Peptides against a protein of PDB entry 2AZE. Designs and how they scored, part 46

Target 1, 148 residues: chain A of PDB entry 2AZE
Amino acid sequence: AQECQNLEVERQRRLERIKQKQSQLQELILQQIAFKNLVQRNRHAEQQASRPPPPNSVIHLPFIIVNTSKKTVIDCSISNDKFEYLFNFDNTFEIHDDIEVLKRMGMACGLESGSCSAEDLKMARSLVPKALEPYVTEMAQGTVGGVF
Target 2, 101 residues: chain B of PDB entry 2AZE
Amino acid sequence: GRLEGLTQDLRQLQESEQQLDHLMNICTTQLRLLSEDTDSQRLAYVTCQDLRSIADPAEQMVMVIKAPPETQLQAVDSSENFQISLKSKQGPIDVFLCPEE

## One batch from the design tools (peptide; made by RFdiffusion4, then SolubleMPNN)

Design b1_p12_3_s3 (from b1_p12_3, 4 letters changed)
Fold by OpenDDE base, seed 3:
Structure b1_p12_3_s3 (fold): chain B 148 residues (1-148), chain C 101 residues (1-101), chain A 12 residues (1-12)
Amino acid sequence: as target 1 above (148 residues)
Amino acid sequence: as target 2 above (101 residues)
Amino acid sequence: MLPKTPGSFSIS
């Protein structure tokens, strides 16, 4: 009885660990799709324009975004070497990393929310190695982890 | 019996975890390849138009921060305090404002 | 906490 109880505890621990790894894998897949899709989009755009965009008009990864109301007053203190910044706001703000920005741009094809159209799913599959395609399909269908 | 069933379940879970690890390794490899490809890095950018689609500078102030790896970020967003602190160890931090239309 | 430097600024 005690042995079985110990194994049941171990089973639950492994299930939780697998769940965590599933979420990590899904995030990695989304990042891969988003990055490749972004690169593909920009490559096509530059080809159509026959020139790269002006250097001051683009922001290369990695970056973070801070947004707040236009009426928000921001005081910024900067060290002499620009190694340290301190921002003081008089109201609430939002912070977004570059991956979140890419997702909101649709670069992950709506896979992050399970809202992929047939075309979006086709695009998503085309941006990952063959071995990952079944998992992308499961993500789109919301059936990830059904075997566990 | 119960013991045999649990033992079998644990073996199956181990196999499933190994499969996940394999897929994660594939993903990590692909991401490294992207980071090492000069052309991909050159094309890994967003525009001001992209940012406006997320938060329009006509209504929202949009600030972009580019910081070196291992930079520490501390944010406080409460009724009494609204602060962001950045501390870099590897180089200077750059800050940009997305212009209004 | 950080002392004001010539690089300090205020927005809005």
Scores: peptide ipSAE 0.029, ipTM 0.890, DockQ to the pose 0.046
Fold by OpenDDE base, seed 2:
Formats: C-alpha cells, sequence, structure tokens
Structure b1_p12_3_s3 (fold): chain B 148 residues (1-148), chain C 101 residues (1-101), chain A 12 residues (1-12)
C-alpha cells in the first residue's frame, strides 16, 4: 500500500513534468517556425525590391514592445550611461516580447492558437524538421497531450 | 494488480518523456543553427508596418526597446501605479518610437 | 528615482 502510494506520487510528478515539457516544446516549435518564416518573408521581400530596407526602417531581433494609448502620459527617466530606464505611465500599458509580436504578425502560421488554414499548416510543417511534423499536426488540431 | 499497473504507467511515462526530450533537442539545435547563421540574423527584423499591424499608432503609441541580454525588467500595472523599470548590466539600452507615418 | 538626463523625455 505504501509502495503504491509512493509510485502514485512519482507518477503525478512525472505527469506534471511532462506537461511542462510539452508546453516548452510547443513554444520552441512556435519560435522556430516564426523565426524561419520571418527570415523567409524578408528574404523574399528584399529580392523583390532588389535592395535591403533602409537601416533605420527596421528593428532587428531581439526586442520588446511597449504600447499604450496615445493619450497616456509617459515620463521616461534615463541614467547617464543609459543602463537604467524608468517609465512612469498615468494609465495601463502592454508589453510584448518579439516572439509575441511575430505570432501576432502571423509568422507562427496561427499554430499558436490552433487556427491554421490548410496553407498555414503546410507552411508550418515545411519550416520544421521531419521529426517535428507530427507534433505540429497535433498542435494544429489541439490534440497534444495524449500521453495522459 | 495495482502495483503492476503503476509500474507500467511509470515506464510508459519515462518513454514519453524521452521522446519529448528528443524533440526538444531537435528544436534547440535548429534554433542554435539559426542564431549562428549570419544571413538569417540579418534578415531577422520587423518593420514599422509590422508594428502598426499589432498596435496602430493612430490609437496607440508604440515603443521599441532593445536591451542587452540579462537586462532586468520590472513592470507594475495596477490601478495606482503604472511603471516599467529597466536595468542593464552589459550595456546601454536603446529606445525607439514607431512613427505613425 | 533615476536622475533626469538630456536623454530623458516625456510623451503625451
Amino acid sequence: as target 1 above (148 residues)
Amino acid sequence: as target 2 above (101 residues)
Amino acid sequence: MLPKTPGSFSIS
């Protein structure tokens, strides 16, 4: 009885760890797809334009985005060496990392929300190694987690 | 019996975790390859048009922050305090504004 | 509170 109890505790521990790893894997897949898709898009765009974009017109990864209403008053204090920043807002703001930005741009092909068209899914699969394709399919279908 | 069942479950979970680890290693490897490819990194950028598609500057101001690795970010978003604090240890932080036009 | 520098600004 005690042995079974111990094993049940271990089982639960492993299940939780697996769940965490599944989440991590999904994020890694999305990141990979988003990056590759972004690079592909920009490569194509530059080829079509026969030139790269002006240097000051693009933001290279990594970065974060802060957005707020245009009516929000922002006070920014900066240290002399620019090592420290303090932003004070008089209203709510949003912070987005670069990956989230890419997702909202559609670079993850809607896989992050399981909202993939057939074309999106095809693109997503094409941007990952063969071994990951089944998992991408599961993500698109929302069927990840069958190990339980 | 119960013991045999649990033992079997643990074995199956071990195999499942090993499979996940393998897939994660594949992903990590691919990401490393991307980080090591200079051409890919050159092409890893977004435009102001991209940012406008996420937060329209007509209604929202969009601020871009480029900070060195290991920069500390603290954000408070409460009814009484709205604040972002950044502290870099490796170099200066750059801030950009996305123009409306 | 961080000291103000020439690079400090307010946005409204």
Scores: peptide ipSAE 0.029, ipTM 0.890, DockQ to the pose 0.047
Fold by OpenDDE base, seed 1:
Structure b1_p12_3_s3 (fold): chain B 148 residues (1-148), chain C 101 residues (1-101), chain A 12 residues (1-12)
Amino acid sequence: as target 1 above (148 residues)
Amino acid sequence: as target 2 above (101 residues)
Amino acid sequence: MLPKTPGSFSIS
């Protein structure tokens, strides 16, 4: 009886670990799709324009976004070497990382929220190795982890 | 019996986890390949137009922070204090504003 | 503490 109880505890432990790895894998897949899609978009755009964008008109990854009301007053202090910044706001702000920005741009094809059209899913599948395609399909259907 | 069933379940879970590990290795390999490809990194950018789609500068000020890896970010967002502190040990931090137009 | 001065932002 005690041995079985120990194994049941271990089973639950492994199930939770698998769940965590599934979450990590999904995020990695989304990152891969988003990055490849972004690169593909920009490559096509530059080919059509027959030129790169102006250097000061683009922001390369990685980056962080901070947004606040245009009425918000911001006081900024910067160290001499620019190693340290201090921002004081008189109202609330939002912080977003680059991956979140890419997702909101649709670079992950809506896969992150399960809002994939047939065309979006086709695009997503085309941006991952063959071995990952079934998992992408499961993500779109919301059936990831159903076998556990 | 119960013991045999649990033992079999654990073995099956181990195999499932190994499969996940394999898929994760494939993913990390792909991401590494992207990071090592110079042309891909050159093309890994967003525009002000992209950022406007996230937060319209007509209503929101959009600030972009370019910081070296492992930069410390401390944020306080309360009714009494709104503050962001950045501390880098690997180089200077650059801050940009997206214009309204 | 490092010395700090009011800073400006670049426009992208």
Scores: peptide ipSAE 0.036, ipTM 0.892, DockQ to the pose 0.044
Fold by OpenDDE base, seed 4:
Structure b1_p12_3_s3 (fold): chain B 148 residues (1-148), chain C 101 residues (1-101), chain A 12 residues (1-12)
Amino acid sequence: as target 1 above (148 residues)
Amino acid sequence: as target 2 above (101 residues)
Amino acid sequence: MLPKTPGSFSIS
C-alpha cells in the first residue's frame, strides 16, 4: 500500500512536469513561427521594394519595448559609457519583450490566443518541421494537454 | 494489480515526456539555426510601423531598448514609484524612440 | 552617480 502511495506521488510529479514542458514547447513553437514569419515577411517586402530598408529605420531583434502615455514625464539618467540607464516615470508604463511584440504583430498567426484562421493555421504549419505540425494543429484546436 | 498498473502508468508517462523532449529539441534546433543564419538575422527586424501597431505613438510614447546579453533590468510600477533600471556589463545600451506619424 | 536629463533623454 505504501509503495503504491509513493508511486502515486511520483505519477503526480511527472504529470506536473509534463504540463510544464508542454507550456514551454508551446512557447518555443510560437517563437519559431513568429521568427520565421517575420523573416519571410521582410524578405518578401525587400524583394518587392528591390532594396533593403534604410538601416536607421528598422530595429533588429533582440529588443524590448517600453511604452507609456505621451503625457508621462520621463526623467532619464545615463552613465557616461551608456552601460547604465535609469528611467523615472510619473505614471505607469508597460514593458514588452520582442516575442510579445511579434505576437501582437500577428507573426505567430494568432496561434497564441486561439484566434487562428484557416489561412493562419496553414501559415503556421508551413513554418515548422513536419514533426511539429500535429502539435501546432492541437494548439489551434485548443486540445493541447493530452499525454502522448 | 494496483502496483502493476501504477508502474505501467509511470512508464507511459516517461515515454510521453521523452516524446515531448524530442519535440522541444526540434524546436530549439530550429531556433538555433535561425540565430546562426546571417541572412535570417539580417531580416529579423521590425519597423516603426510595426511598433505603431502595438502602441500608437499618437497616444503612447514608444521606446525601444537594445541591450547586450545578460543586461540586468529592474522595473518598479507602483502608485508611489515608476522606475526602470538597466545595467549592462557587456557593452553600451542603445535607446530608440518611435516617432509619431 | 548617473547624470540626469530632466524631462528628456539621449538616444543612440
Scores: peptide ipSAE 0.031, ipTM 0.889, DockQ to the pose 0.055

Design b1_p12_3_s4 (from b1_p12_3, 4 letters changed)
Fold by OpenDDE base, seed 1:
Structure b1_p12_3_s4 (fold): chain B 148 residues (1-148), chain C 101 residues (1-101), chain A 12 residues (1-12)
Amino acid sequence: as target 1 above (148 residues)
Amino acid sequence: as target 2 above (101 residues)
Amino acid sequence: MLPKTPGSFKIY
């Protein structure tokens, strides 16, 4: 029946939307874990050193990273008010956002790649509210969406 | 029948989506709390050592860009043109280099 | 036209 066909189309639509929301939730969880883990690390480090780091030795979020070969020639043009920058490179470059940097630092406990040790998983769970712990476990096992 | 089965499936999917929405709200709330906590923001930083772990300045030049919200970034990476353009509307842009040593 | 400068600060 045409009605059943319409409902099947709607079912597929909802399944795709749920899939998208699952991806969004996973990213949000990774961000939360990474941020809290970073803050915790730095708090501990400062306590051990009994002082904060020098102001010009750290970069606060948010930021982006650009890297290229050390032999790459870079020409930089800057407006007087520093509102506009133009960089010209003679070779390829890479751009990374701060979240990617935190992930590569291990701040997301390897959860982003499904490479969580028991200790990593314990840390990850400790950095989220109780309601999110089951989802963190599913992410670590690679079983997100298994309910469907 | 088939109609009844599909109707039930849709109800179950709606419930699942509502659960996801709830979890997302919890997560975004936590992120907002972090952004509103002055001490947390003070501690939300990376060091040069962290940056070296991502790209070693012995081989790679590492540049850090601090730009205000809504800054436009345009990048071209082709065989003929390698360019990054930054345009801010809310304030100055700061650029930093991670030293090799 | 934008002036050409090194345009960077050192992180220590």
Scores: peptide ipSAE 0.034, ipTM 0.893, DockQ to the pose 0.048
Fold by OpenDDE base, seed 3:
Structure b1_p12_3_s4 (fold): chain B 148 residues (1-148), chain C 101 residues (1-101), chain A 12 residues (1-12)
Amino acid sequence: as target 1 above (148 residues)
Amino acid sequence: as target 2 above (101 residues)
Amino acid sequence: MLPKTPGSFKIY
């Protein structure tokens, strides 16, 4: 009885750990798709324009975004060496990392929300190694959550 | 019996976790290849147009922060205080604004 | 510890 109880506790612990790893894997897949899709888009755009964009017109990864109402008053204090910043707002703000920005740009093909068209899914599959394609398919179908 | 069943379940879960670890290693390898490829890093950028597609500067102010690794970010968002503090130890921090063009 | 002078921003 005690042995069975111990194994049941261990079973639950492993199930929770697997669930966490599934979430981590999904995020890694989304990052890979988003990055490769971004690079592909920009490569194509530069080829069409026959030149790279002006240096001051683009922002390279990594970065974070802060957005707030245009009416929000912002006071910024910067150290002399620019190692320290302090922003004071008179209203609420939002912070987003570069991965979230890429997702909102559609670089993850809508896979993050299960909003993949057939074309989106085809693109997503083309941006991952063959071994990951079945998992991408499961993500699109919403069938992730089972045990391999 | 119940004991044998649980033992078998744990073995199956171990195999499942090993498969997950394998797939995660594949993903990590691919991301590392991207980070080590000079051409890919050169092309890993967004434009002001991209940022406007997320938040229009006509309605929202969009600020971009470029900070060195291990930069400390502290944010307070409450009715009493709205503040962001950045502290870098590895270099200067750059802040950019998306213009309303 | 931070100076009172407002910080400068880059516009892209």
Scores: peptide ipSAE 0.031, ipTM 0.892, DockQ to the pose 0.048
Fold by OpenDDE base, seed 4:
Structure b1_p12_3_s4 (fold): chain B 148 residues (1-148), chain C 101 residues (1-101), chain A 12 residues (1-12)
Amino acid sequence: as target 1 above (148 residues)
Amino acid sequence: as target 2 above (101 residues)
Amino acid sequence: MLPKTPGSFKIY
């Protein structure tokens, strides 16, 4: 009886750990798709233009963005060496990391939000190694909750 | 029996976790390869047009922050305080504004 | 340490 109880505790622990790893894996897959899709898009665009964009017209990863209403007053203090920044806003702001930006750009093919069309899914699958394709499919179907 | 059933469940869960670990290793490897590929890094960028699609500069001020690794970021967004603090240890921080046009 | 006057600016 005690042994069974111990195993039940262990079972629950493993289930929770698996759940966490599933979430982490999904995020990693989305990152991979987003990055590769971005690179592919830009490569194609540069080929079409026959030149890279001007250096100061693009923002390379990694980065974060901060957005707020244009009506928001921002006080910015910068150290002389630019090692320290302090921003004070008089209203709310939003912060987004580069991955979130890529997702909102559609670079993850809508896989992150269940808005993945057949074409999007095809693209997503093409951007991951073969071993990950089944999981991408499961993500699109919303069936990743099961253990395998 | 109960013990036998639980033992079987644990074995199945072990297999599942091992599969997840394997897939995660594949993913991390791919991401590492991307980070180490100079051509990929050269092409890993967004444009102002991209950023406008995220937040319209006509209504929103969009600021881009590029900071060295290990930069400390602290943000407070409350009714009493709206603040972002950045502290870098490895170099200067760059801030860019996305133009309206 | 951040200077209060030099190196500061306002956006609004």
Scores: peptide ipSAE 0.034, ipTM 0.891, DockQ to the pose 0.046
Fold by OpenDDE base, seed 2:
Structure b1_p12_3_s4 (fold): chain B 148 residues (1-148), chain C 101 residues (1-101), chain A 12 residues (1-12)
Amino acid sequence: as target 1 above (148 residues)
Amino acid sequence: as target 2 above (101 residues)
Amino acid sequence: MLPKTPGSFKIY
């Protein structure tokens, strides 16, 4: 019946929305873990050194990274007010946001790829509120999405 | 019947979504707390060593871009065009290079 | 167009 069809459409809509929210939640968790882990690492490092690093030697979040081969020719155009930049490359490049950089640094403990050691998982769980620990465990196991 | 089954499924999905919403609220709250913590923000940085671990400057040129919020980034990476365009509306854009060792 | 390493860039 038409009523059942309408409910099926709604069911599908909800399933898709849930899937999107699951993805968003996972990203939020990864961001939280990566950020807290970074802060913890730096705090410990500064404590050991008894001083912060030189101001010009570090880059604070947020930022974007662009990398390309050293052989790549780059043409750069900058507006007078530095509000606009145009980069032209003669070969491929990569762009990474700060979160991706943190992930590649291992700040997300390999949780982003489900490649957590027991120690990594322990660290990850320690960096989230208690209510999120089960979800972190599921992420590590790749078992998120049991509602489907 | 089928109708009753569907209604039950929708209720279950609603409960699942509510659980997700709850967890997301927890996450967003934690992230806000981190953003509001001055010490955390002070410590939220990466080093040149970190950047080298992402892409070795011996082989790759590493560029760091710090742009104000809401900056537009447009990138084209194809066989015929390799381009990055940045347009800020809230302030100047700063660009840094990671030096070689 | 500016060179690969324009003066606006900072090197750490």
Scores: peptide ipSAE 0.032, ipTM 0.893, DockQ to the pose 0.051

Design b1_p12_4_s1 (from b1_p12_4, 7 letters changed)
Fold by OpenDDE base, seed 5:
Order: C-alpha cells, then structure tokens, then sequence
Structure b1_p12_4_s1 (fold): chain B 148 residues (1-148), chain C 101 residues (1-101), chain A 12 residues (1-12)
C-alpha cells in the first residue's frame, strides 16, 4: 500500500539521520577525551616540573599542521597585516587539524580505531560523564551502529 | 500487519534518536565547559616534540598555522600545483616552524 | 625548543 511505502521511506530517512548522529556523537566523544587527556597530561607535567613550559615552546589549540618533505621548497607570501598567506610548494604536502594530531598522539586512547587496551579504555571512560561510558565501551568494541 | 509494524518501528526510532540527542547534549555541554575553563585552555597545548611524533622527524618538516576563527583555507595538491591559501577576516595569522632541535 | 616564525615575502 502507498501508506506503507511512505512509512518505509520515512523509516529509511530516520535510520540515516540516526547513523549520521551516531557518527557525530562519536567524534564529539573523541574530542572530549582527547582534550581532557591532553589537559591532564600537561597539568601533571607542569606539576612535576613545578613550572609551566616556556611560552614559545608550546602551541595552544586551535591550530592546523602542514607537513611536507624537508626537501620540499616552500615559497610563502604574507600580506602586510598578516591577514593573507600564500604558500607555494614544489611537491605534495599534508594538512592535519588539531584533533587529528591529538588522535595520532594517542590522546583519544586508541578509541578512534577501536583498538583500546584495558588501560586505554579505563582512561577513556574516566574522561567522560557516566552517561557516556556505555557508548565509549561500544566504540571500543566496534559495536556502535545498532539502534538503541 | 505491516502498517502496524512500521508505525511501531518509527516510534522506536524516535525514542532511539531522542536518547542519542540526549547523549550529544551531554557531550556538547562538556566541550563547552572545557572551552570556558581558563585553566583547561591554558593547558590545551602541544609541543614540537608531540608534533614530531606524528610525522617522520627525519624526513618531514612540520609547520603550524594559528589562524583566527572563520579563516578561509584553500589547498591545491596536484601534479600541476601545490598551494595553500589562507585568508583571515578576524585577525592576523601566525605561522610557525617546528625546529628539528 | 622554540617556535620559529617562518620568513616570507610580502604580498603586494
């Protein structure tokens, strides 16, 4: 019946929307874990050192990273007010946002790939509110995707 | 029947989405709290050592870009052209190079 | 370690 067909279309639409939200939630969780873990790491390090690092030795979020071969020649043009930059490379480059950097640093505890050790999972769970812990567990197990 | 089943499925999906929305709200709230905490922001940093750990330090040059919000970034990476363009509307852009040592 | 600002040419 036409009514059933309409409802099937709606069902599919909702399923896709839920899937998208699941992806968004996972990313938000990873960001939260990564940020909190980074802050915790640095807090501990500064406490142990009894001082903060020199200002020019650290890069505060947010930032982006560009990496390329050391052999790559880079030509950079900057406007007088520094509002505009133009980089020309003679070879390929990579761009990474700060979240990706944190993930690669292990700040997300390997949760992004579902390859958490027991200790990593424990850390990840400790960095989120209780309500999010089950979802963190599902992410670690790679079982996210079901409708709950 | 099929109609009843579909109707029930839609209700269940609605409940599932509501639960998902709730979790997302919790998460966004936590992120907001982090952004509003001065000490957390002060401690939200990486070092050049961290950056070297994500790339081959022997082969890669690492450049850091600090740009204001809403800065436009355009990148072209092809055999014919390798280019990055940055345009800020809210302030100056800072670019740093992580030294090898 | 210290951050180094990249040298560049001015855009006209």
Amino acid sequence: as target 1 above (148 residues)
Amino acid sequence: as target 2 above (101 residues)
Amino acid sequence: MSKLKISSSSIS
Scores: peptide ipSAE 0.030, ipTM 0.890, DockQ to the pose 0.044
Fold by OpenDDE base, seed 3:
Structure b1_p12_4_s1 (fold): chain B 148 residues (1-148), chain C 101 residues (1-101), chain A 12 residues (1-12)
Amino acid sequence: as target 1 above (148 residues)
Amino acid sequence: as target 2 above (101 residues)
Amino acid sequence: MSKLKISSSSIS
């Protein structure tokens, strides 16, 4: 029947939307874990050193990273007010946002790649509100969406 | 019947989506709290050592770009064109170079 | 860290 067909289309639409929201939620969880873990790491490090790091030795969020070969020639054009930049490279480059950097640093406990050890999982769970712990567990197990 | 089954499925999916929305609200709230906490902001940093662990300046040149929110970034990485364009409307852009060891 | 010092020109 046409009515059933319409509902089936709607069902698929909702399933796809839910899948997208699951992806968004996972990213938000990873960001939360990464940020809290970073803050915790730095707090501990500063306590051990009994002083904060020199101002010019750290990069505060937010930031982006651009890396390229040391042999790459870069030409940079900058506006007088520094509102506009144009970089010209003679070879390929890579761009990474701060979240990706944190993930590569292990701040997300390997949860982003499914390489979360028991200790990493324990850390990850400790960095989220209790309501999110079950979802973190599902992420680690690869069972997200099992009830859908 | 089929209609009844589909109707039930849609109700269940609605409940599932509501749960997801709730969890996302929790996450966004936590992230906002972190961004509003002065001590957390102070401690939200990486070091040159961290960056070297990802891309060692001994082999790779590493630039750090700090740009205000809503800054436009355009990148072209093709065989005949390698460019990055930045345009800010809310303040100056700062660029730093990570030193070699 | 240090300020980037590479060949540059003004743009507008």
Scores: peptide ipSAE 0.029, ipTM 0.888, DockQ to the pose 0.046
Fold by OpenDDE base, seed 4:
Order: C-alpha cells, then structure tokens, then sequence
Structure b1_p12_4_s1 (fold): chain B 148 residues (1-148), chain C 101 residues (1-101), chain A 12 residues (1-12)
C-alpha cells in the first residue's frame, strides 16, 4: 500500500514536469516560427526592393522595447562607459522582449493565442521540421496537454 | 493489480517525456542553426514600422534597448516608483528612439 | 531610428 502511494506521488510529479515541458516546447515552437517567418519576410522584402534597408532604419535581434506615454517624463542616468543605465519615469511603462514583439507582429501566425487562420496554420507548419507539425496542429486546435 | 498499473503508468509517462524531450531538442537545434547562420541573423530585424504596430509613437514613446548578453534588467512599476535599471558586464548598452514619423 | 540623446547624469 505504501509502495503504491509512493508511486502515485511520483506519477503526479512526472505529470507536472511534463506539463512544464509542454509549455516550454510551445514557447520554443513559437520562437522558431517567429524567427523564421521574420527572416522570410525580410528576405522577400529586400528582394523586392533590390536592396537592404538603410542600416539605421532597422533593429536587429536581440532587443527589448520600453514604451510609455509621450507625456511621461523620463530622467536618464548613464555611466561614462555606457555599461549602466538608470531610467526614472513619472508614470507607468511597458517592457517587451523581442519575442513578444514578434508575436504581436503576427510572426508566430497567431498560434500563440490559437487564432490561426487556415493560411496562418499553413505558414506555421511550413516553418517547422516535419516532426513538429503535429504539435503545431495541436497548438492551433487548443488540444495540447495530453500525454503522448 | 494496483502496483502493476501504477508501474505501467510511470513507464508510459517516461516514454511521453522522452518524446517531449526529443521534440524540444529539435526545436533548440533549429534555433541554434538560425543563430549560427550569418544570413539569417542579417535578416533578423524589425523596422520602425513594425514597432509602430506594437506601440504607436503618436501616443507612445518607444525606446529600443540593445544590450549585451547577460545584461541585468531591473524594473519597478508601482505608484511610488517607476524605474528601469540596466547593468551590463559585457559591453556598452545602446538605446534608440523610434521616431513618430 | 535615432540614437537616444537626452540630458543625463553619470552613474558611478
């Protein structure tokens, strides 16, 4: 009886670990799709323009963005070597990493929210290795969570 | 019996986790390949237009921060304190503004 | 995109 109880505890532990890894995998898939989609978009755009964009007009990954109201007063302190920055705001701000920016740009094809059109899903599938396609489909359907 | 059933469940969960690990390895490999591909990295950029789609500079100031890996970011967002602190150990930090136009 | 240029103080 005690042995069974111990195994039941272990079972629950493994289930939780699997759940965590599923979440991590989903994020990795979204990152992969977003990155590849971004690269593809830009490659196509540069081909159409027959030239790369001006160097100072683009921001290469990685980056973060901070946005706040234009009315927000910002005080900035910078070290001489630019290794340290301190920003003080008089109102709230938002911070977004590059992955979140890509998601909001639609680079993850709406897969992150289960808002994929048929075309979005097709794109998403095309940007992952074959082995990941079933999982992408499950993400789009909102059916992720089962045990293999 | 109960013991045998639980043992079987654990074996199945182990197999499931192994499959999951395999898929994760595939993903990490793909991401690594992207990071190692010079052309992909050259094309891994966003524009001001992209950023405007996230936060319109007509209403929002958009600041872009380029920081070296392992840069420490500390943020406080409360009624009493609104602050961002950045501390790099591997090089200078660059900050850009996304223009309204 | 432009480099941020604002009044700032040095951090020790």
Amino acid sequence: as target 1 above (148 residues)
Amino acid sequence: as target 2 above (101 residues)
Amino acid sequence: MSKLKISSSSIS
Scores: peptide ipSAE 0.028, ipTM 0.888, DockQ to the pose 0.046
Fold by OpenDDE base, seed 1:
Structure b1_p12_4_s1 (fold): chain B 148 residues (1-148), chain C 101 residues (1-101), chain A 12 residues (1-12)
Amino acid sequence: as target 1 above (148 residues)
Amino acid sequence: as target 2 above (101 residues)
Amino acid sequence: MSKLKISSSSIS
């Protein structure tokens, strides 16, 4: 009886670990799709323009974004070596990392929110190795983890 | 019996986890390949137009921060204090303003 | 992208 109880506890522990790994894998897949899609978009754009964009017109990854109302007053303190910044706002602000920006741009094909059209899904599948395609399909259907 | 059933369940979960680990290894490999490809990294950028699509500069000021790896970021967003602190250990931090046009 | 120009001061 005690042995069975111990195994049931272990079973639950493993299920939770698998759930965590599934979440991590989904994020990794989204990152891969977003990055490859971004690179593909920009490559095509540069080919069509027959030139790269102006150097000061683009932001390379990695980066973070801070946005606030245009009316927000910002005071900034900067160390001499620019290793330290302190921003004081008189109102609320938002912070977004580069991955979140890419997702909002649609670079993850809406897979992150389940808003994936047939064309979006086709694109997403084309941007991952064959072994990951079934998992991408499951993500789009919201059926990830059904086997576990 | 109950013991045998639980033992079998654990073995099945182990196999499932191994498959999951394999898929994760494939993903991390792909991301590593992207990071090692100089042309891909050159093309890994967004434009001001992209940023305007998610935060319209007509209404929002958009600040871009380029910070070295392992930079510490602390943010306070409360009714009494609105603050962002950045501390880098590996180099200078660059801050840019996304223009409205 | 242009460098941000806002009210700033040096900190120790």
Scores: peptide ipSAE 0.028, ipTM 0.887, DockQ to the pose 0.045; fails the geometry check

